Peptides against a protein of PDB entry 1ZZD. Designs and how they scored, part 39

Target 1, 109 residues: chain A of PDB entry 1ZZD
Amino acid sequence: FQVVNPYLLRDLVDLGIWDEGMKQYLITQNGSIQGLPNVPQELKDLYKTVWEISQKTIINMAADRSVYIDQSHSLNLFLRAPTMGKLTSMHFYGWKKGLKTGMYYLRTQ

## One batch from the design tools (peptide; aimed at target 1 G85)

Design b2_p26_5_s2 (made by RFdiffusion4, then SolubleMPNN; from b2_p26_5, 15 letters changed)
Fold by OpenDDE base, seed 4:
Parts: structure tokens; C-alpha cells; sequence
Structure b2_p26_5_s2 (fold): chain B 109 residues (1-109), chain A 26 residues (1-26)
């Protein structure tokens, strides 16, 4: 599976700290940025929160936004046989969608 | 509930991240 999540990659590039060394570090850390000294704590907290968010929350967020209407197999596979890669992808995908429509979701929960 | 709490935390952190990025652009 993809070690570096594309959303994390984006944020690291935005911070200007992405390079080959960073890539290798993330590979050895299974995608974790918690140990990086040059990453703002707020960013660490963001991805920590995303990682710790319940799978139920992620699934509910996706369902509420009808993201998988034409991709039901992806969601079903996630529920039936989740892998680390799939879980990671869903965490960050749900987070991204949550940022866009989070207020709507908060009103319904 | 838990979902609401998590989303609120994410929102707060994202806002802080935005401020940090804006500062870095200066």
C-alpha cells in the first residue's frame, strides 16, 4: 500500500519540507509524522486526530455525503476486509470531505 | 457525541494549520 498519504504529502510540500530524506523517513515510520522535529505541532495533532478517529465516524461521514454511491464496492470492501492501506486512505479521505462539509455533518449528529 | 467531538477537533486544528501556512508564506 501507499506509505505516504497524498494529503499528508500535500501538507508537507506546502510547508516546504518535502524531500527525498523526508520520504525515506516516512517509509521507515509507516507514514507517521509524529516524530518529525520540523513539522508544526498543529499538523501533528491534525493527523493524529485523523488517525484516531473512529472507523464508524469515517464511514458515517462518507455515507452522509453520498461519496460512494457509484463506488459502493470500495466502501463494502472497507467494511468487510479492511487493510492498513485502506484504513489509512479512508481516514484521510473522510477528513478531507469532513472539512468541506463538516458543519452539515455536525448538525446531523 | 464522539463524531461531533472529533469533527470539532479537526476543524480547530485545520484552522490553526491554515494560520501557520499563511505565516510561512510571508
Amino acid sequence: as target 1 above (109 residues)
Amino acid sequence: DEEKKNLEIIKKVEEEKKKLLEELEK
Scores: peptide ipSAE 0.015, ipTM 0.253, DockQ to the pose 0.032
OpenDDE base, seeds 1, 2, 3, 5: peptide ipSAE 0.016, 0.009, 0.013, 0.010; ipTM 0.242, 0.179, 0.225, 0.227; seed 1 fails the geometry check

Design b2_p26_5_s3 (made by RFdiffusion4, then SolubleMPNN; from b2_p26_5, 16 letters changed)
Fold by OpenDDE base, seed 3:
Structure b2_p26_5_s3 (fold): chain B 109 residues (1-109), chain A 26 residues (1-26)
Amino acid sequence: as target 1 above (109 residues)
Amino acid sequence: MEEEKDKKIIEEVEKEKKKLEEELKK
């Protein structure tokens, strides 16, 4: 699974550059936007830190037996809107360490 | 169409996250 900060998606949508190509790029680059020429440098600087934190958190959660990650409760941004039940499940049951960072799952189609 | 869906998802995530964080602080 891949974790992406939802605020990053918001900013990309607000910039008007979000499309299928951008989606595939993020999947390939594991959430990094550092190589995108059409993104302002200030956003790259901001999300460099966010991306690094997210990656560290994923590794820590994978090694932490106290955290259960259920792939079935992940958010699929491109197929359907999430339900409150799924969001609650991710935060409390499957994604506890990511709660404060505002992370969600990104799936390949 | 997809952009609107993404915005809605972000709004829901932010709303739920805030609620959960407040509950955890009690």
Scores: peptide ipSAE 0.018, ipTM 0.286, DockQ to the pose 0.046
OpenDDE base, seeds 1, 2, 4, 5: peptide ipSAE 0.008, 0.011, 0.008, 0.011; ipTM 0.232, 0.230, 0.208, 0.262

Design b2_p26_5_s4 (made by RFdiffusion4, then SolubleMPNN; from b2_p26_5, 13 letters changed)
Fold by OpenDDE base, seed 3:
Structure b2_p26_5_s4 (fold): chain B 109 residues (1-109), chain A 26 residues (1-26)
Amino acid sequence: as target 1 above (109 residues)
Amino acid sequence: MEEEKDKEIIEKVKEEEEKLKKELEE
């Protein structure tokens, strides 16, 4: 599953660009906002997903299970202080779950 | 440069994850 960070949601709403189309876009882009033209670069950097980090780092993170915990714990970590690192970890975990089930869905918290 | 930042992210996530685990286990 894919979770939209509430802070990201807030920022997108504040920008006036959040709608059903944006929601579907995020689903198709696996949570990435890097391709959005009307989003400040600072926000893109803040909400960098697993796909925008180096492939080597992705592989290393995948091999290191200590970074990835259960859904509830990872969500708590994600919600407490949304940083690039936390968003990356959450995105990767959600991505792995999606691959296992063969289904991707988006929900907001 | 990016690799160094990525490594820093990993370490920070690990640190906060361990902190969270301890808090939830108490």
Scores: peptide ipSAE 0.023, ipTM 0.257, DockQ to the pose 0.045
OpenDDE base, seeds 1, 2, 4, 5: peptide ipSAE 0.013, 0.014, 0.007, 0.008; ipTM 0.283, 0.246, 0.206, 0.245; seeds 4, 5 fail the geometry check

Design b2_p26_6 (made by RFdiffusion4)
Pose (drawn by RFdiffusion4):
Structure b2_p26_6 (pose): chain A 109 residues (1-109), chain P 26 residues (1-26)
Amino acid sequence: as target 1 above (109 residues)
Amino acid sequence: ELEELEEELEELEEAVEVLEEELEEL
């Protein structure tokens, strides 16, 4: 099989750019749209992959929502070019933000 | 084996340096 994010899909059809220079490109690019030459910036900002969102924002939103969470939440973390240093800063950042669950799985590479 | 151990040591030193900087900022 293979299916594209239906919201991203609707928008690419609405621009008529859903030509084949897409279904193919999208798959051999991990389903990223940043740096596609013919896509508006607004769509780029809206459809960031989790690999394209700073884990800092992920942790902040988790901290925000956590004051309303009686228990905890499964906070999966995503690192692109993972170094021991970046992981250390990610753990400490979540730690100092007072999170109960600093990390569920680390997905990487 | 020696080159692998030197690489692991460099990674641990980097992690310690980053942790010390975060503790100082806190």

Design b2_p26_6_s1 (made by RFdiffusion4, then SolubleMPNN; from b2_p26_6, 15 letters changed)
Fold by OpenDDE base, seed 4:
Structure b2_p26_6_s1 (fold): chain B 109 residues (1-109), chain A 26 residues (1-26)
Amino acid sequence: as target 1 above (109 residues)
Amino acid sequence: MEELERKLKEELEEALKELEKLLKEA
């Protein structure tokens, strides 16, 4: 399964810009929001350092294999403590943990 | 490469669908 950042989705929903068009855009851009003019730069800065890198890594190493990371808990944490500072910490932690999990998963599957 | 991109996009779509469900139900 493809990794999707739950914080990004939540942020886009909170901005009121999440719709089918946005969804398809993310799909075609492999989750990148860097090209979206209606997304605040703060969010782009937040996600480009981790999400863009992680997506690039996943795309490069996935090939025909799927990298699955359970992100449901991350989503729940976001809902409970939706502060930018906390989101930043969780984002980096989640990415790091996800990367480790993904690499482990690729070794085992 | 084209096949890989197709597969990744399909997987991303499925993942987003699942997250949307979780977000909506939260």
Scores: peptide ipSAE 0.067, ipTM 0.545, DockQ to the pose 0.025
OpenDDE base, seeds 1, 2, 3, 5: peptide ipSAE 0.033, 0.062, 0.014, 0.063; ipTM 0.518, 0.552, 0.263, 0.552

Design b2_p26_6_s2 (made by RFdiffusion4, then SolubleMPNN; from b2_p26_6, 15 letters changed)
Fold by OpenDDE base, seed 2:
Structure b2_p26_6_s2 (fold): chain B 109 residues (1-109), chain A 26 residues (1-26)
Amino acid sequence: as target 1 above (109 residues)
Amino acid sequence: SAAERERRERELEEARKVAEELEKEA
C-alpha cells in the first residue's frame, strides 16, 4: 500500500508528463520523483522536503503559512466532501504554498 | 471567484482519483 500526495499528481498532470509510464514509475519508486529528469528541481525540492520533515512540523508550518494564503478553494473543497482525504489535501495545500514561499526566501538570503 | 474555485475543485478531485488508483495498485 502506497500513500500518494494528490498535489504531486496534479503538478505532474499540469506539467503534461503524466501517463501510464509515469504511474508505474511512481509505484516502483514509492512515490519519489527525485529521479525524474523532466521534473523541475523546485518540485523535487518541495516534495523531498515534505517527505523529510516530521508530520508535526508539517502541520505546524502549514497552519502558520495558511494565514497568508487564500483558503477559499480548499475550504470549499472540504465543505463539499468533509472526509479525511479532503482534510489531508487541504493540509498539504497550505504546506505546499508555505514551503514554496520559504524556499524563495532561503534563496534570497 | 466562484469559477476559479470550481476549476481548482475539479483539479483536486481528479488528482485524488489518481491517488486512490495508485494506492490500490501499490
Scores: peptide ipSAE 0.025, ipTM 0.402, DockQ to the pose 0.027
OpenDDE base, seeds 1, 3, 4, 5: peptide ipSAE 0.021, 0.021, 0.024, 0.015; ipTM 0.372, 0.410, 0.421, 0.334

Design b2_p26_6_s3 (made by RFdiffusion4, then SolubleMPNN; from b2_p26_6, 16 letters changed)
Fold by OpenDDE base, seed 1:
Order: structure tokens, then C-alpha cells, then sequence
Structure b2_p26_6_s3 (fold): chain B 109 residues (1-109), chain A 26 residues (1-26)
């Protein structure tokens, strides 16, 4: 599954555009709202830094099973410049948090 | 439609709870 930024979800709901169609769109766009014509530019600018969220925070959110989009594939992790050390740390951190779904995709910015 | 709305409202409530938690921990 893909973890959804809780602030983004809130803002999309406040705009009245959150629905099943939007959910499916976000799945295909890896959580990006940059291509949405019905989203104010201010929000697009705000969430340009969505990938700046600590990967540990993302893993925590996933482990808590709070807000997520179900995908056919395993959890996707996003890194700017992954190193072997970073990948190892993320793997073990996820394991410690009890993630049952392994990493399927590693995405870079 | 009502069932779908209920599911979305539940998801929003969960998101808000997570957001609040993150704000407190930051």
C-alpha cells in the first residue's frame, strides 16, 4: 500500500474533491497532486515538499495502518538519493515496526 | 453512496488523528 499524507488528505476533503476517483488518481500518480486541475496552486506549492517528510515518519504511519491507499504491490519507499546504509536502515526500521508488507518499489525524486 | 461517504468520513477522521499526533510529536 501507499501511505497518504494526512494533511494532504484533509485539504483534499476540505476542497470537496476527495472521492474514489481521486484515490485512484493518487495511486497512479504516487501521491502527487501537481497534475490536478481542480487543486489551487497554493496547495500544489505547499505539497511540493511532500517528499521531504522523514522516511521514518512515513514508515511509522504505515505501521500504524492509519491512512493508506491500497495497491496491488507492496509499500513504496521514496528517497532522494538512496545509499546502501539508508536502505538497510529503512528495512530494519520497518521490520521493527512490524510491517508485514515488504518493500516492492524504491522510488527516487 | 451513503456507505461510501461513511467510509470517506472515517478515513478523514483517522487522518486528522494522525495529523494531530504528528504535530504533538514534532
Amino acid sequence: as target 1 above (109 residues)
Amino acid sequence: EEAERERLEKELAEAKAVAEKLEKEA
Scores: peptide ipSAE 0.018, ipTM 0.302, DockQ to the pose 0.019
OpenDDE base, seeds 2, 3, 4, 5: peptide ipSAE 0.008, 0.015, 0.016, 0.018; ipTM 0.236, 0.244, 0.280, 0.253

Design b2_p26_6_s4 (made by RFdiffusion4, then SolubleMPNN; from b2_p26_6, 15 letters changed)
Fold by OpenDDE base, seed 4:
Structure b2_p26_6_s4 (fold): chain B 109 residues (1-109), chain A 26 residues (1-26)
Amino acid sequence: as target 1 above (109 residues)
Amino acid sequence: MEEEEELRKKELEEAEKVRKKLEEEA
């Protein structure tokens, strides 16, 4: 699974670069966009610090799952003080459970 | 466990392909 910030997902869609390939890339990068060559640096800088999101945004993204995800499972995750370690652990857990595809919508409580 | 490792390798490979494509288009 990948863990995606809903705001990031929106911004990638707005940039017109969201597709199945991009989804796959983000899965392997644990939601990081720092390595993307066609993303403005300002956006990269923003998402170094932007981690908290609204529940409303998560709900909206979940409602539009058919648009944002293709042939994959989508899960909403609510985390306290998420760290890269926690995200990695969730990714591996999903993998071990045979969830070969899917996306986590990350929320910080 | 072996299957999981192979799947992870496959996903990484696909991600790298995407990255290269984006670099070529930039």
Scores: peptide ipSAE 0.023, ipTM 0.348, DockQ to the pose 0.021
OpenDDE base, seeds 1, 2, 3, 5: peptide ipSAE 0.020, 0.022, 0.023, 0.019; ipTM 0.384, 0.428, 0.417, 0.383

Design b2_p26_7 (made by RFdiffusion4)
Pose (drawn by RFdiffusion4):
Structure b2_p26_7 (pose): chain A 109 residues (1-109), chain P 26 residues (1-26)
Amino acid sequence: as target 1 above (109 residues)
Amino acid sequence: DEEEAEEILEENPEFAEWFEEFLEKS
């Protein structure tokens, strides 16, 4: 099989750019749209992959929501070019933000 | 990044201990 994010899909059709220079490009690019030559910036900002969202924002939104969480939440973390240093900062950042769950799985590479 | 990580571990012993234990359990 293979299916594209239906919201991203609707928008590519609405621009008529859902030509084949897409279904194919999208798959051999991990389903990223940044740096596609023919796509508006607003769509780029709205359809960031999790690999394209700073884990800093992920941790902040987790901290925000956590004051309303009686228990905890499964906070999966995603690192692009993982170094031991970046991981250390990620753990400490979540730590100092007072999170109960600093990390569920680390997905990487 | 490594220098900043060393600074974080030196300044925060409780975190450094916990982090080392986490690495050993992984």

Design b2_p26_7_s1 (made by RFdiffusion4, then SolubleMPNN; from b2_p26_7, 9 letters changed)
Fold by OpenDDE base, seed 3:
Structure b2_p26_7_s1 (fold): chain B 109 residues (1-109), chain A 26 residues (1-26)
Amino acid sequence: as target 1 above (109 residues)
Amino acid sequence: EEEEAKKILEENPEFAKKFKEALAKA
């Protein structure tokens, strides 16, 4: 499953730009919002930073064969077998960076 | 990472609460 960062999805919803088109876009872009013109730059920068922080740990997690990391500076994880541990770690680093916790899962196969 | 996650949740109750609430809505 492709898992897009739930904080990102929440923010997109808050911006009022979340729709089926956006969903499909994120799927095709592996969770990256860097190319979206209707997203404030500050959010792009925020999630880039969150990515940088979390990736160190996520890379270690990727040592587990069940995790695939996209290297496109996106907050996107491909989990063959999602576990609560993996999800918790992913979400925690976002929270530590000051993101408000709001989860909206986007899963694709 | 399961043990790490467990530790995170135990040491960060505020996060744990918000995280669990978010999970319930997902």
Scores: peptide ipSAE 0.058, ipTM 0.672, DockQ to the pose 0.553
OpenDDE base, seeds 1, 2, 4, 5: peptide ipSAE 0.041, 0.038, 0.012, 0.038; ipTM 0.620, 0.615, 0.304, 0.605

Design b2_p26_7_s2 (made by RFdiffusion4, then SolubleMPNN; from b2_p26_7, 8 letters changed)
Fold by OpenDDE base, seed 2:
Structure b2_p26_7_s2 (fold): chain B 109 residues (1-109), chain A 26 residues (1-26)
Amino acid sequence: as target 1 above (109 residues)
Amino acid sequence: EEEEAKKILEENPEFAKEFEELLKKA
């Protein structure tokens, strides 16, 4: 299973492209939206997986954006095989940075 | 990581509460 950012899901819904097919696509792509042609580059830059950049870099990038640009930005974490320890540490780091956090598990049918 | 997680939860009860709620919603 994968842990995905619920705000990414919201943004995909807002784009009108969220459906079961998209869900399965994200599972096969380990949460990455980089290959989606119908997603704005701004969102691709915002939502990257730990395979694309380190988790700490993702958190810091999101935190920096919240401080300098937009307070509405949230924690941007995607994990293929998360552990409780990893989840706790990552979310705590985001929490300390004042970021909104959330989790949504994507599972194959 | 598991040990660190336990410390985080023990030392930060407010975070722990929010995190548990987050886990329930996931």
Scores: peptide ipSAE 0.115, ipTM 0.782, DockQ to the pose 0.595
OpenDDE base, seeds 1, 3, 4, 5: peptide ipSAE 0.028, 0.061, 0.040, 0.103; ipTM 0.512, 0.704, 0.623, 0.741

Design b2_p26_7_s3 (made by RFdiffusion4, then SolubleMPNN; from b2_p26_7, 7 letters changed)
Fold by OpenDDE base, seed 1:
Structure b2_p26_7_s3 (fold): chain B 109 residues (1-109), chain A 26 residues (1-26)
Amino acid sequence: as target 1 above (109 residues)
Amino acid sequence: DEEEAKKILEENPEFAKKFEEALKKA
């Protein structure tokens, strides 16, 4: 199975833009948003697929929120209150810093 | 499937817009 970036899933839900259409799109794209137009590359870089993230980190992050996409394009969504307790401070810091930069970019550009 | 993905995007042209708008408001 493939795992969607837990940060991406959380953010999509929190932003209220998670719906059936978004779900199907991610399934077809193996959890990637790289092909979405009008999204800054720096944000895309924050939501890299599991193949671009440390396996250890992915496993830890999945404990809070995860989306599993099986071979039949079935999506299993696991949403829990994020604790981030299993994330390294370094990884979490990097993510938050990147998001802040991206949000600023979107507001100014 | 890339063709299916394209179709989904065509049917949901607001994806990128909604994403951007949501981020701006966050």
Scores: peptide ipSAE 0.114, ipTM 0.694, DockQ to the pose 0.017
OpenDDE base, seeds 2, 3, 4, 5: peptide ipSAE 0.105, 0.018, 0.064, 0.077; ipTM 0.709, 0.446, 0.612, 0.652

Design b2_p26_7_s4 (made by RFdiffusion4, then SolubleMPNN; from b2_p26_7, 9 letters changed)
Fold by OpenDDE base, seed 3:
Structure b2_p26_7_s4 (fold): chain B 109 residues (1-109), chain A 26 residues (1-26)
Amino acid sequence: as target 1 above (109 residues)
Amino acid sequence: EEEEAKKILEENPEFAKAFEEALAAA
């Protein structure tokens, strides 16, 4: 699974560029939009830093080797074989930060 | 972690709904 920033998804939808092709692109690019020519630079800059999960939480999650964290361009989470418990925890961490909508999960396996 | 997750879902129905929707979209 690849977890995508829900705000990023929203903004892509608002731009009218979200489709199956974009979904596949994000999968192959580990959630990065930096290479997209049709995305405003302001959004690219924004999603270099925007994330709801605290750094402490990220560190704790990184301690679990089943979770891969990509912070190169935007923060994304990758799970090879996630359990329901793991997914729940990850989602809830965002919820505790005030998210009322869930993270978007992309199937990679 | 599984027990904690179960508790989270039970005690936070709004979250549970959002979580289920997210899973369905995967």
Scores: peptide ipSAE 0.072, ipTM 0.711, DockQ to the pose 0.572
OpenDDE base, seeds 1, 2, 4, 5: peptide ipSAE 0.040, 0.035, 0.035, 0.043; ipTM 0.598, 0.591, 0.584, 0.584

Design b2_p26_8 (made by RFdiffusion4)
Pose (drawn by RFdiffusion4):
Structure b2_p26_8 (pose): chain A 109 residues (1-109), chain P 26 residues (1-26)
Amino acid sequence: as target 1 above (109 residues)
Amino acid sequence: EEEHEEELEEILEEEEEELEEFLEEM
């Protein structure tokens, strides 16, 4: 099979740019839209992959919501070019933010 | 301990800046 994010899909059709320079490009690009030459910036900002969102924001939103969480939450973490240093800062950052669950799975590469 | 915590915060800021620069270069 193969299906595109329906919201991203609706928007590409609404711009008529859902030409084949897309279904193909999207698959051989991990489903990223940053750096597509013909897509508005607003769409780029709205459809960031998790690999394109700073794990800092991920942790902050997790800290925000956590004051309302009686228990904890499964906080999966995503690192692009993973170094031991970046992982260390990620662990500490979540640790100092007071999180109960600093990390569920680490998805990487 | 405070110097080590500052080093960890700098690493985190640098990682965020690298991600932003990478996304702008795309």

Design b2_p26_8_s1 (made by RFdiffusion4, then SolubleMPNN; from b2_p26_8, 13 letters changed)
Fold by OpenDDE base, seed 5:
Structure b2_p26_8_s1 (fold): chain B 109 residues (1-109), chain A 26 residues (1-26)
Amino acid sequence: as target 1 above (109 residues)
Amino acid sequence: SSAYEKELLEILEKSEKELEEELKKK
């Protein structure tokens, strides 16, 4: 799963640019929107720092939350919950507590 | 599309609820 800030997701939806292609792109980019040409620069600047902080924090917290972070190829989170396979997106409450903001995890189709 | 966006929101809501339930078991 790829972690995505819920506000980022909202903003992308509000911009009307959220679709399956966008989701796949974000997954390949570890949640970064910096390379997206159709996103306003202001949003890129905002979420650059947020993205960096979130990724770092999640990595530090993952060991205590029944998740495994694979950093070999990209930053991917794997939960050991049996329902993971049925969900394309998941809100992780555990990280919300730590980050004070909810985190969504996107999974490829 | 608007339909896709609506579907996504519904999925996210369901996912949050389901995840919370699973996390409570551990």
Scores: peptide ipSAE 0.024, ipTM 0.336, DockQ to the pose 0.058
OpenDDE base, seeds 1, 2, 3, 4: peptide ipSAE 0.017, 0.017, 0.018, 0.017; ipTM 0.349, 0.365, 0.273, 0.341

Design b2_p26_8_s2 (made by RFdiffusion4, then SolubleMPNN; from b2_p26_8, 9 letters changed)
Fold by OpenDDE base, seed 2:
Structure b2_p26_8_s2 (fold): chain B 109 residues (1-109), chain A 26 residues (1-26)
Amino acid sequence: as target 1 above (109 residues)
Amino acid sequence: MEEKEKELEKILEEEVEELEKELKEK
């Protein structure tokens, strides 16, 4: 399954593209929106998967905490996060606040 | 699975805090 930040979910809803099809797409695409033609490039640049922002750092942090993210599992665990290059103070606030309020869980039916 | 999800969320929260510091410093 996919774990999506509520900030991203809100943006997709605001674009009017959030539906069951989009949900299934995100599950099959490991939470990535990079391949979607109907998503603005700005959002694609803003949001990356855990591995795309700082894979090395995340792996090190996960290893330190005895956490292993298995991407070969039938139901993969992924989280979307903003990219450093496109983040502003407002985006950080919104994204961080979204994390604090919980994550949205996308599960295949 | 739920515990691992929470752990991953904490990792991301910590990463965001570091990124936020970097953003403020640039």
Scores: peptide ipSAE 0.017, ipTM 0.308, DockQ to the pose 0.045
OpenDDE base, seeds 1, 3, 4, 5: peptide ipSAE 0.014, 0.023, 0.017, 0.017; ipTM 0.318, 0.351, 0.291, 0.283; seeds 1, 3 fail the geometry check

Design b2_p26_8_s3 (made by RFdiffusion4, then SolubleMPNN; from b2_p26_8, 13 letters changed)
Fold by OpenDDE base, seed 4:
Structure b2_p26_8_s3 (fold): chain B 109 residues (1-109), chain A 26 residues (1-26)
Amino acid sequence: as target 1 above (109 residues)
Amino acid sequence: MEEEEKRLEEILDEYDKELAEELAAK
């Protein structure tokens, strides 16, 4: 699978900080740039990995879309450290927000 | 029922808070 977003790669090249060391760093960090000191905050905000994004926000956006089309069966949620509480909460919250189905794909790291 | 619903939403809010704190620590 691709660890580095192609647009992120472009921006890192434009910053002049892309090299073999950076490549290896990103591999070890599973694509995360959040810990890099020489990357502007605006890029860190733009290129959050799926594990760094609020899943509640993802559910909110999906619920908004589901008013018109049913995307719940294709919704992917990403939990680094799943617990029964988190899983139940996400399922319930999705239902409460009006997702047409309770089915979604759960990914764990 | 309302109390349980609120509890579940708080779990999600705490998760978001944990993510934010983790990002801020990097």
Scores: peptide ipSAE 0.209, ipTM 0.753, DockQ to the pose 0.818
OpenDDE base, seeds 1, 2, 3, 5: peptide ipSAE 0.028, 0.021, 0.021, 0.007; ipTM 0.465, 0.378, 0.383, 0.225

Design b2_p26_8_s4 (made by RFdiffusion4, then SolubleMPNN; from b2_p26_8, 8 letters changed)
Fold by OpenDDE base, seed 1:
Structure b2_p26_8_s4 (fold): chain B 109 residues (1-109), chain A 26 residues (1-26)
Amino acid sequence: as target 1 above (109 residues)
Amino acid sequence: MEEEEEKLEEILEEEEKELEKELAEK
């Protein structure tokens, strides 16, 4: 239950597919709905988990926010299988996109 | 330096493609 986005929960309830079985499924899938056959694709696209979004996308989102917010906030990246190449690439691309945040946090699954 | 940038960009593009493929297979 703790891995379920509140808005996702609302939408699943509205679809009439929320029950204890669905709750347990989401727990086992770490909040991912990508494997559910009875969920519209538009919702799957909307509710991607942090593990289902590329570094490039996350950095692009951060770059867009940087226009409006102070970049003193840390950027969080989530990688299932981190490599030196991936670590270097995220720092480089962040720099290329004009991010001035000095702190990056990596989470692994 | 430009070659190094291209290699780093390729890593990001490959990750994005892999994720898209994984999602499509679910």
Scores: peptide ipSAE 0.241, ipTM 0.786, DockQ to the pose 0.764
OpenDDE base, seeds 2, 3, 4, 5: peptide ipSAE 0.045, 0.187, 0.217, 0.213; ipTM 0.491, 0.738, 0.771, 0.765

## One batch from the design tools (peptide; aimed at target 1 S54 G85 S89 M90)

Design b2_p27_3 (made by RFdiffusion4)
Pose (drawn by RFdiffusion4):
Order: structure tokens, then C-alpha cells, then sequence
Structure b2_p27_3 (pose): chain A 109 residues (1-109), chain P 27 residues (1-27)
């Protein structure tokens, strides 16, 4: 099989650029749209992959929501070019934000 | 003694955080 994010899909059809220079490109690019030559910036901002969202924002939104969470939440973390240093800063950042769950799985590479 | 050791460890972790904070801000 293979299916594209239906919201991203609707938008690519609405621009008529859903030509084959897409279904193929999208798969051999991890389903990323940044740096596609023919896509509006707004779409680029809206359809960021998790690998393209700073884990800092992920942790901040988790901290925001957490004051309303009686228990905790499964906070999966995604690192692109993982170094021991970046992981250390990610753990401490979540730690100093007062999170109960600093990390569920670390998905990497 | 235990409280002083814990404060030193936290300061070290802050220094590490400041060192690597820019890497965390990058996706």
C-alpha cells in the first residue's frame, strides 16, 4: 500500500501540483515537504514532520498541557542528528520544566 | 552534604544545558 496525509493531499490537488513529481518524491523523502520547489511556505509550516519540529516546542507544549493532567502523558521524543549532548539538554530541559514523564521512547537517526 | 552535592550536580546540568541548548532548538 501507501497513502498520503489526507489534509496535505487535499491541498496538493487544490493546487494541481499533485502531478507525479510528488507521490514519488514524497515517498523517497520520508514524507517531508520542506524544500519541495513548488509548494507554498504556509503549507511547509503546516505539515512539518516531527523530525522537523524542535523537541523544545514539543516539551513546551507538554509542560503547558501538564498543569491540567492529573497523572502524566506519554511523551515520545524525536532526535534527528542525535549526540549525547543534545540528548542531555533534552532530558534536562524536560526535567527543569517539571515534567513527570521526561521521555517515553526515544526515536532517532 | 547531600544537599550541597545535589546543588552542584544541578549546576553542572545547567551548564551542560546552556552548552547544548542551541542543538535542542534545532529540529
Amino acid sequence: as target 1 above (109 residues)
Amino acid sequence: EEEEELEEEIEEMQELYEKYEEELEEP

Design b2_p27_3_s1 (made by RFdiffusion4, then SolubleMPNN; from b2_p27_3, 12 letters changed)
Fold by OpenDDE base, seed 4:
Structure b2_p27_3_s1 (fold): chain B 109 residues (1-109), chain A 27 residues (1-27)
Amino acid sequence: as target 1 above (109 residues)
Amino acid sequence: MEEEEEKKKLEELEKLFEKYEKELLEP
């Protein structure tokens, strides 16, 4: 069966930006939030490079095949990225990198 | 044909999102 990393949604919920509009937008726009009017520009700028690329990968991977979650590398991401936005970016960057190895790094808290 | 395949993929993804959204927002 297919699964996606639940922290994808959790991260957006934690940021308080998850809603029906974002859900549909992400689905149809390959994970890009740049065009969402209800998202602060600061977040768009923060996530643009690493996070947005990762989101595109996440959506494509979720649609094409199951994603497999591993928790082994999440600690370093938290240490390196204390801010929520940076944490999200690094989290998804780590996940994206993990795709090459078949492992998706889950946040461990 | 490509559009139908893409539509199917998006629908599958949406179902996954709905599942996890419910689990996260309605614990």
Scores: peptide ipSAE 0.023, ipTM 0.412, DockQ to the pose 0.019
OpenDDE base, seeds 1, 2, 3, 5: peptide ipSAE 0.015, 0.037, 0.024, 0.021; ipTM 0.280, 0.530, 0.305, 0.286; seeds 2, 3 fail the geometry check

